# Peptides against a protein of PDB entry 6TME: the designs that were tried, part 112

Target 1, 324 residues: chain A of PDB entry 6TME
Amino acid sequence: NRLKRAYIALQAWKKAFYSDPFNTAANWVGPDVCSYKGVFCAPALDDPSVLVVAGIDLNHADIAGYLPPELGLLTDVALFHVNSNRFCGVIPKSLSKLTLMYEFDVSNNRFVGPFPTVALSWPSLKFLDIRYNDFEGKLPPEIFDKDLDAIFLNNNRFESTIPETIGKSTASVVTFAHNKFSGCIPKTIGQMKNLNEIVFIGNNLSGCLPNEIGSLNNVTVFDASSNGFVGSLPSTLSGLANVEQMDFSYNKFTGFVTDNICKLPKLSNFTFSYNFFNGEAQSCVPGSSQEKQFDDTSNCLQNRPNQKSAKECLPVVSRPVDCS
Target 2, 324 residues: chain A of PDB entry 6TME as posed
Amino acid sequence: NRLKRAYIALQAWKKAFYSDPFNTAANWVGPDVCSYKGVFCAPALDDPSVLVVAGIDLNHADIFGYLPPELGLLTDVALFHVNSNRFCGVIPKSLSKLTLMYEFDVSNNRFVGPFPTVALSWPSLKFLDIRYNDFEGKLPPEIFDKDLDAIFLNNNRFESTIPETIGKSTASVVTFAHNKFSGCIPKTIGQMKNLNEIVFIGNNLSGCLPNEIGSLNNVTVFDASSNGFVGSLPSTLSGLANVEQMDFSYNKFTGFVTDNICKLPKLSNFTFSYNFFNGEAQSCVPGSSQEKQFDDTSNCLQNRPNQKSAKECLPVVSRPVDCS

## One batch from the design tools (peptide; made by RFdiffusion4, then SolubleMPNN)

Design b2_p15_5_s2 (from b2_p15_5, 4 letters changed)
Fold by OpenDDE base, seed 1:
Formats: C-alpha cells, sequence, structure tokens
Structure b2_p15_5_s2 (fold): chain B 324 residues (1-324), chain A 15 residues (1-15)
C-alpha cells in the first residue's frame, strides 16, 4: 500500500542521515509513518478512505545527509519543506514521481549540481525555493513557463543570462540575488503582470535597464543593486505606481535622477548610491520628504555630501552610455 | 540566514 511505500522511503532517508542533532528522526520507527516527526498524513485525493503521506516538514532540523532515490516512493507528497538543513548532493530524479508536488522548499542546504530539472516535471508546482544552495550552471528557460507563484533562486552559483521567457512568468516574487547571472535584463520583463517583488542583487548583470521595467504596475520591490548596469534610468520608471522599495545602488548608472521617479506615489525607500549620477531633482534629495527615504551617497552630484571625486567621475560622466 | 518558509500558497496539512 501507499503507507508501506512511504515507510520504505522514510527508512531509506533516515539511513541517509549523517547527523540528526535534534533527534528529529528518533521516532521514525515502525510502520506508522503518520506518527513520524515532520511527516504529515492526509486522505488521498483519489480515495478519501486511504491515508497517505501528503507533507514533509523538516525545516530547521540541521540534519546532515542526502536525499536518496527511494524518496521517489513518496508519490502522494504535495508539500516538501526541508529548509535549513545540511543536505548535500543532488535532487534525485526519482522525485519526478511526486506528481502532486505543490510546494518544494530545499532552501538553505548544501545541494550541488545543475538546476534541479525534476522541478520542471511537476505539473502543479506553485512554490519553488532553492535559495542558499550551491546549484550551478544555466537557469533553464522553462522555469518561467511554469505557473509558479514564487521562485526563489538567490544565493546559488547560477551563471549565464536571464532567460527571455521571464516575461511569461506568473510569479509574484522572483529572486535572482547573489548568483553569477550576466548580460542584460530581458525586455520581456515588462510582461510579468503579477510581479510584486523582483531582486537582482549582487550579480554580474550589465547593459542598460530596459524601458519595459516601467510596465511593472504591481511591483512593490525592485532591487537591482550591486551589478554592472550602465546608462541613465529609464524615464518609463515613472510608471511604477506601486513601487515602495527601489534600489539601484552599486552600479555604473549615469545621468539625471528625475522628479518623475522620486515622486512615485508609493515610494518609501529609493537608494541610488554608489553610481555616477551627475544630477538629481530636488525631490530626490535625502531629507526632502518626510514620507520617503533617499540615499544619493557616492555619486557625481554637485553640492551634495559624500560624493565621488572629480577624478573618479570625469572619465565616466564625460562618456555617457547611450541607451537609446 | 534564510527566513522561514512555511506553506506559502497551500493550506497547512494537518497531522
Amino acid sequence: as target 1 above (324 residues)
Amino acid sequence: PVPDTSSYTAPPVPK
């Protein structure tokens, strides 16, 4: 039966533990898997008279080990939360059998290898959290073709460009932060109609910001800090009617920061420090508003404190990048 | 540090 398969899987997993400092699996004994700590049973969707393992929650268990192939026997699992452990190795391909997977959280572990393409095989997946691991290589374009609500990719080793398919994403939250992504932000970004929060912090992204960012009407958080972006801020950013937190710090931006950006109606924090901006509107000046916080530190602004020297500014400001 | 990610979109599964 299904619980017998779950027993085999869970016992194989227990054997794959190198360390269980909180003795989380201490009660993982015997056939009654529904009594196991961190194991949650529910009536099967196809037969309410059958009890199945529907969820795993081992968050914050600090367990060292790996995910054995036998986890593929947990075919009724819809919720798999194992964040903040010390699991290593790769995500088993056998997890493709978990066709009910709805939320997959393996964040804050020691997983390695390429993007876990098995996640693409789950037809009902809505939440994907693989942040704070050692996943590497290219992000598969197909991730954004999935009907996900949240995609957490930050703090990994992902490389290459951001796929143009990003515009197809229905996700409200997407994090790219602290990877090795390079190239430009795709112009298709403006098609992310459900986007509330997007974070690009600490990558190798470059080029001009696409004008299409201004089409992100629902975005509340836009952070592109700590990259290699160049040129002026797009005038279309005036369209970000719901943006509350905006960060462009630690880039190579030039030009003038306009009233149309700094007067955005929901803007609470706007950080554009550590760039090469050579002018700002009065509405962008720190302290100009009680409702908004600005940081203009370390730019090429005249008559402002804590700016770059003329020696640092002149070579960059005199050679503006044309983004037109 | 990673913030807690409990059930984000799905209802909690009872135990």
Scores: peptide ipSAE 0.026, ipTM 0.700, DockQ to the pose 0.223
Fold by OpenDDE base, seed 3:
Structure b2_p15_5_s2 (fold): chain B 324 residues (1-324), chain A 15 residues (1-15)
Amino acid sequence: as target 1 above (324 residues)
Amino acid sequence: PVPDTSSYTAPPVPK
């Protein structure tokens, strides 16, 4: 039966624990898996008279170990939350059998290897959190074909470009921060119809910002800080009617920061420090508004404090990148 | 930095 399979899976997992500092699996004894700490049972969707393991919650258990292939026997699991542990190795391909997977949170672990493509096999997946691991290589373009509400990829070792399929994403939150992504932000970004928050912090992204960013009418957080972006800020950023937090700091931007950006109606914080901007509108000056916070530090602005030297500015400002 | 480990929903309550 299903609970017997779950028992086999959970006992295999317990055996795969190297350390359980909080004794989380101490009661993982005997066939009554529904009594196991962090194991949650519910009536099966296909037969309400059958009790199945529907969820796992081992969040914050600090468990060291790995995910054994036998976890693929947990075929009724819809919620898998194992964040803030010390699980290592790879996500087992046997998890493809968990066709009900709805939320998958393996964040803050020690997982390695390529993107866990098994996550792409789950037809009902809505939440994917793999942040704070050591996943590496290319991001599969197919991730954005999934009808996900949130995609957390930050603090990994992902490389290569951001897939152009990003425009297909229905996610409200997407994080790329603290990876090794390179290349330009795809122009298709403007097609992200449900996007509220997107974070690119601390990658190797470059080129000009696409004008299509201005089509992100629902975005409240846009952080592109700590990259290699060049050129002027797109004039189309005036279309970000709901942006509250905007960060372009620590890039190689040039040109003039306009009123149309700094006067965005919902803008609360706008950081454009550590660039090569050679001018700003009065509305962009720190302290010019009580409702908005600005940081213009370490640019090429005249008559502003804490700016770059002429020696640092002239080589860059005199050769602006044309993004047209 | 301390990771944000929030999720949308908790596992179902056992019956």
Scores: peptide ipSAE 0.025, ipTM 0.686, DockQ to the pose 0.301
Fold by OpenDDE base, seed 5:
Structure b2_p15_5_s2 (fold): chain B 324 residues (1-324), chain A 15 residues (1-15)
Amino acid sequence: as target 1 above (324 residues)
Amino acid sequence: PVPDTSSYTAPPVPK
C-alpha cells in the first residue's frame, strides 16, 4: 500500500522535527496522509484508481530537523518543496527511489555536505533549487547534462571551477552567485542556447571573459559582478541582442567600454562600476539616455565624477591584460 | 505548488 508507505515516511519525518513553530505537522496524525498539512495527493500515474502522495509543500514553515532515510518511501513524489526551513544534515540517498521527482526545492535551509548527487539520479528533474544552504565542494559536471529548466546554486559553499559541461545545459536560469567558484568562465558558455539569466555574483572567478558570451542571444540578465575578471570586455558582447540587465561591477576590467555594448537594443541597466576602465563611449555615459541606466563609478575615466585616483589607476591601466 | 522563481539571489520570502 503506497499510502501506508507514505504514512511511515511522514511519521518518521515528524519524529525528525526538532521544532515546528507553526505547528505545521500538528495534524500529521493517523493514516489519512492526504489530509496532512503540506501533503498533496493525486491519482497515481500508473493506476488512476490509486491515490498517492504526489507533492510536499512545507515552504516557509521554519521547521528545524533533518530528512530521515524513510523519505525514500515517498516513491510517488514529483514535487518536493521545503524551502525556508531549518532542515539540517544531508539529503538522503534513499531519495533516489523518488524516480518521478520533477521539482526539488530545498533552498534556504541548513543542508551541508557535498552536492546532493541523488539529484542526478532523477531522470525527470526539471527544477533544482538548492540555494541558501551550506553545500560545499565541487559542482558535478553531470548537473549540466540534465534537462533542467532552472538551476539555483547561489549562496552555498561550492568551490573549484565551473564545469565545461555548462554549455550542454538547457536551463533558462542558472545562478552561481555567492559561492567560492574559481577559474575562468568556460568558453562552452556560448552553447547555452536556452539561457535567459545567468548570475556569477560574488565568486572568485578570474581571467578574461570568453568571447563566446556574445553568442548568448536570448540572455536578458548577465551578472558577473564581484569577481576577479581581467582584461577588456569582449567586442562580441555586441551580440547580446536581448540583454536587459548587465553587471560587470567590482572586477578588474580594463580598456574602453564601447559604443557597441552601450547601444545594445534591449539594454536597460549596464553597471560597469568599480573597475579600471580608462575610457567609455558617449553612449555609455550615465544620463546620456533616458531609456538606459549606466553606472561608471570608480573607474579610471577622465572628466567623470567619482573615479579612482591616478595613483590607483596607473599601475593597472598601464599594464592591461591581453585576452587575445 | 508552484516554485518561487523570483529573486534568484535573495532568500525565498512568503508571498
Scores: peptide ipSAE 0.034, ipTM 0.729, DockQ to the pose 0.127
Fold by OpenDDE base, seed 4:
Structure b2_p15_5_s2 (fold): chain B 324 residues (1-324), chain A 15 residues (1-15)
Amino acid sequence: as target 1 above (324 residues)
Amino acid sequence: PVPDTSSYTAPPVPK
């Protein structure tokens, strides 16, 4: 019965293909769905004597089409990987029936519409990758209430602010890059106890960086580049004991880049170029360390190459934003 | 038991 439902779903999906350049679904014929290319069967969790469709892997198949509602019949699927295709339309709400969903990767497709709220209905979801699509609108706050390990949102059309619920996230990796997020980074960010990598690059984020960033003891990658951040770097960044890659480039930061930041024990690369910093410690100077790489290009630094003109610097540096 | 179809591979975030 379960495999019959899977057959109906997979045949409906095959009919929803507009193009299959690699003939991936060429063998999707007949009732033996477990022999289908990219379809993986396993013993059911509730009955080991029953074989069910437990996974889909169509990564890099370049398939054009859409996801039909009949995919909701794949109720035993825990792994759904369809990245690097040309699937369009919306994620079907019928996927709410896939209660075993553990990893959901629809990245690098042509999906549109709001955030796929069906992902919020999956109680066991650990991996969510929706990057490189055309998802739009606000990010639902509830996404960070889920016990996810990874959340990839980059390269979409998401707007509005980052939810304050971000501090509840248990994810080790979160990407916001290349969206239209606006407003400040929530102060609750410091509560992300498992965070290793966070990327904000290329949004419309603004305001001061919250001091609570310094509480992210497990962070190895922190990229806030290409935004509208203002003020000085928080002194609490000295708390980033494990940061290896840090990027604040292409913002409107001012003030002094301190020794306490540039001497971070695990820091490998620190880019703070294309800002309005008016001073840096000797430890921040490019070439000052063999173990660390720094980029101070296009700031308001004295006696450094490739800096902004006094005409460009004066209007900004003379009006520092107080973040206190 | 779930088959090993896990994949963390996707286009990287451009810099």
Scores: peptide ipSAE 0.030, ipTM 0.706, DockQ to the pose 0.052

Design b2_p15_5_s3 (from b2_p15_5, 6 letters changed)
Fold by OpenDDE base, seed 3:
Structure b2_p15_5_s3 (fold): chain B 324 residues (1-324), chain A 15 residues (1-15)
Amino acid sequence: as target 1 above (324 residues)
Amino acid sequence: MKPDTSTYTPPPVPR
C-alpha cells in the first residue's frame, strides 16, 4: 500500500518534468519504485517487514519541472535531496504529510514564493537547505525554534529583519548571505550556543554590531561583509576565541581596529577593508604576522596604501556613530 | 549552477 502510494507520487512527479537532460527518470516505469534511479527504499520504522520509500536523491540532475501535490503521498521519506535542478513553483503544502523529514535540500533551483512554511511542520527536521532560489518575504521566526543543525537561506529574496528568535537556534551553520535582510543583528545572537559559522554577506543590514557577538565562543566563521553596519567594532569581539575567518569588509564602520581583535588566538583571516576605520593596531597591519592574513584596504588609515581620500573620509570620520 | 557557500555535509539519517 505504501509503495503503491509512492508509485502514484513518483509517476505524478515524472509527469511534472518538463526536461530530464540526463534521463534520470527513464527507468521510472512500473510498480517497483525501489528500483527507480534516485529513489531509495528502507524498512519502515513502524513495521520493519514493510519496505517504504525513505529517500529521494536527484541532486545535480538538471531536471526542469515542478513539485506536484502528489509528493505528499511519500509519507515515509526522511531524506529529500533535489538540489541543482531547475524545479520551479512552490513547495507543496502536501509535504506536511512527510512527518519523518530529516534532511530537506531544494537548493539551487527556481523555487519562488514565501518561505516554505511546510518545513516548520516537520518535527524531526535537522537540515534545511533552500539556498539559491527565489524565495521571498519575511523569514518566519519559528524557523529558529526548530532543532536544526544547519540552516541555509543564502541567495534568495528574503527581506525584513532577522528574527530575534535567532538566539534560540541550535544550528552550527546559518547563512543569510545575498538576501535583502534589513535592520540590526538581534542582540539575541549571542545565545546561539552551538554556532560555528554565520554568514550575513550582501544584505541591507545596518546599525551597530551587538556586543553579544562576543559571546559566540564556538564561532569559527563570522562574515558580515557587504552591509551597512556603522560604528566601531565591539570590544567584546575579543571573546571570539575560536574565530578563524572574520570579514567586516564593505560596511561603514569607523573607529580603531584594536589589538584584542587582531590577536585573537585562532584568527587566520581578518578582512576589514572598504570601511572608514581611522586607525589600526600594529597587529592588524597586513604582513605583520605570518600566521594571519589581514586586509585594511580602502579605509581612512594614515600611512597605509590604498586608502580613501580625505574628501571621502572626513564627512564620515568626523561624525562617528556612538554605539554605546 | 551556483556553487555552495558552505561545505557542511549533514550526517545520514539514523534508522
Scores: peptide ipSAE 0.032, ipTM 0.741, DockQ to the pose 0.521
Fold by OpenDDE base, seed 5:
Structure b2_p15_5_s3 (fold): chain B 324 residues (1-324), chain A 15 residues (1-15)
Amino acid sequence: as target 1 above (324 residues)
Amino acid sequence: MKPDTSTYTPPPVPR
């Protein structure tokens, strides 16, 4: 009996709670698991006459505990949302049995260990949110082979290069922010045909920006701030016809910020502060437009306020990185 | 708790 298996799983999970400050699991008593708070039942896909646990939503429950292996008995679960709790430990490999997994949100918890490779086993996964945890190690390149709509990896401890397979991703939103990713952005990034938002904030990324970024016609948000990028901004950025928010601040960029970038048709906010740019077009000057907001603070610009000293600028500006 | 950094809303599971 599927509900009996669910009962076993949910009771094991309740036992794995260290703290339930909102008494979310207080009603997790008895065989009627469909009445459990945060447990949602639906007709089984293979037999509409059978009721199964199809979803878990314990978002914002502030529950402390871990995920026991018995959760693998929840074989009919397609939605697993446990956002904003204090769950710790690792994601159980037994969750591989949840072959209907569609949305997996374990964000804002205390999960540790490597990337939860069990997520790669789910054939129908469309939404993956593991942000705000303590996941570490390498990002498996296979994550981008999956037909995901959204991939949230930000605020973890991932330490690797960005896989070149990123170009295969069909995701509209991908976040890498606040990890320890290193190396260059792969040139394959330009192949992300569905990409709307990509965030690289606060990593150890370096090198030149690939020209292929300019192929991201659908991107509305591109944030590469707080990294170690060098060289000039690619001229191909003029191809970002739909970009609204663009941030290159807190890098080591040099060169000239061109009209072709600052006059992008949908550009609303362009931040290129805290770099070593030695020139900007008039269209890039803060206050030059009413519909666009610019920040050129702390560069090597002449006749602009709040710039770096000549002493700080000269060593970098005189030795520009050639990205060609 | 940390703030949400995305406005993305996943579609409902087709059932």
Scores: peptide ipSAE 0.029, ipTM 0.739, DockQ to the pose 0.484
Fold by OpenDDE base, seed 1:
Structure b2_p15_5_s3 (fold): chain B 324 residues (1-324), chain A 15 residues (1-15)
Amino acid sequence: as target 1 above (324 residues)
Amino acid sequence: MKPDTSTYTPPPVPR
């Protein structure tokens, strides 16, 4: 019965294909769905004597089409990987029936509409990858209430502020890059106890960096480049004991880049170029270390190459933003 | 279609 439902779902999906360049679905014929290319069967969790469709892997198939509502019949699917295709439309709400969903990867497609709230309905979801699509609107605050390990949101059309609930996230990796997020980074960010990598690249974020970033002692990658951040770098960044890659380039930061940041013990790359910094410690100077790489290009630094003109610097440096 | 730049691999589903 479960495989019959899967057959109906998969045949409906095949019918929803506009193009299958690699003929991935060529063998999607007949009731033996477990033999279908990209379809993986396993014993059901509730009855090991029953074989069910437990996974879909159509990654890199370049399939054009949409996700039909009949996919909701795949109630035993825990792994849904369809990245690097040309699927369009919206994520069907009928996928709420896939209560075993653990890994959901629809990245690198042509999906549109608001955040797929159906992802919030999956109680066991651990991996969410919706990057490289055209999802738009607000990010639901509830996404960070879920026990996710990875949240990939980059390269979409998300707008509004980053939810304060971010501090509740147990994710090790979160990407916001290349969206339209605005406002400040929430102070609650420091509560992300499992965070290893966070990227804010290429948004409309602004304001001062919260001091609480310094509480992210497990973070190895922190990239806030290409935003509208202002003020000085928080002195509390000295607490980033495990940071390896740090990028603050292409912002409006001012002030002095201190030793306690540039001497972070695991720091391998620190880019703070294209800002309005008016001073840096000797430890921050490119070439000062054999084990660390720095980029101080296009700031307001004295006696350094490739800096902004006095005309560009003076209006900004003379009116520093107080982040106190 | 964009290139996948992530190297993150989630743990396998326990079954």
Scores: peptide ipSAE 0.037, ipTM 0.735, DockQ to the pose 0.463; fails the geometry check
Fold by OpenDDE base, seed 2:
Structure b2_p15_5_s3 (fold): chain B 324 residues (1-324), chain A 15 residues (1-15)
Amino acid sequence: as target 1 above (324 residues)
Amino acid sequence: MKPDTSTYTPPPVPR
């Protein structure tokens, strides 16, 4: 009996709670699991006459505990939303039995260990949110082979380079922010055909920006701030016809910020502060447009306020990185 | 607890 298996799983999970401040699991008593708070039942996909546990929503419950292996008995679950809790430990491998998994949100918890590779085993997964945890190590290249709509990885402890497979991703939103990613952005990034938002904030990324970024025709948000990028901005950035928010601040960029980038048709905010740019077009000057906001603070620009000293600029500007 | 960084809402599962 599927509901009997669900009962075993849910009782094991209740036992794994260390703290339940809002008494969310107070009514988790007896065999009627469909009445449990945060448990949602629906007709089974293979037999509409059978009722099964199809979803879990414990968002914002502030529950402290761990995920026991018995959760693998919830084989009919397609929605697993447990964000904003204090769950710790690792994601159980037994969750591989949840073959209907569609949305997996474990964000804003205290999970640790490597990337939860069990997520790669779910054939129908469309949404993955593991942000605001303590996941570490390498990002599996296979994550971008999956047909995901959104991939939230920000605010973890991921290391190593961004996989070349990123170009295979069909995701509209990908966040890498506030990790420990290093190396260059892969040239394959230009192949992300459905990308709308990509965020690299606060990593250890370096090298030149690939020219292929200019192929991201659908991107509305591109944030590469707080990294170690060098060289000039690619001239191909003029191809970002739909970009609205662009941030290159807090890097080591050099060269001239051109009209072609500052006059992008949908550009609303362009921040290129805290770099080593030695020139900008008039269209890039803050206050030059009523429709666009620019920030050129702390560069090597002449006749602009709040710039770096000549002492700071000269060593970098005189030795520009050639990205050709 | 940490704030959300995106307002993206996934589509519901068809059941």
Scores: peptide ipSAE 0.032, ipTM 0.747, DockQ to the pose 0.504

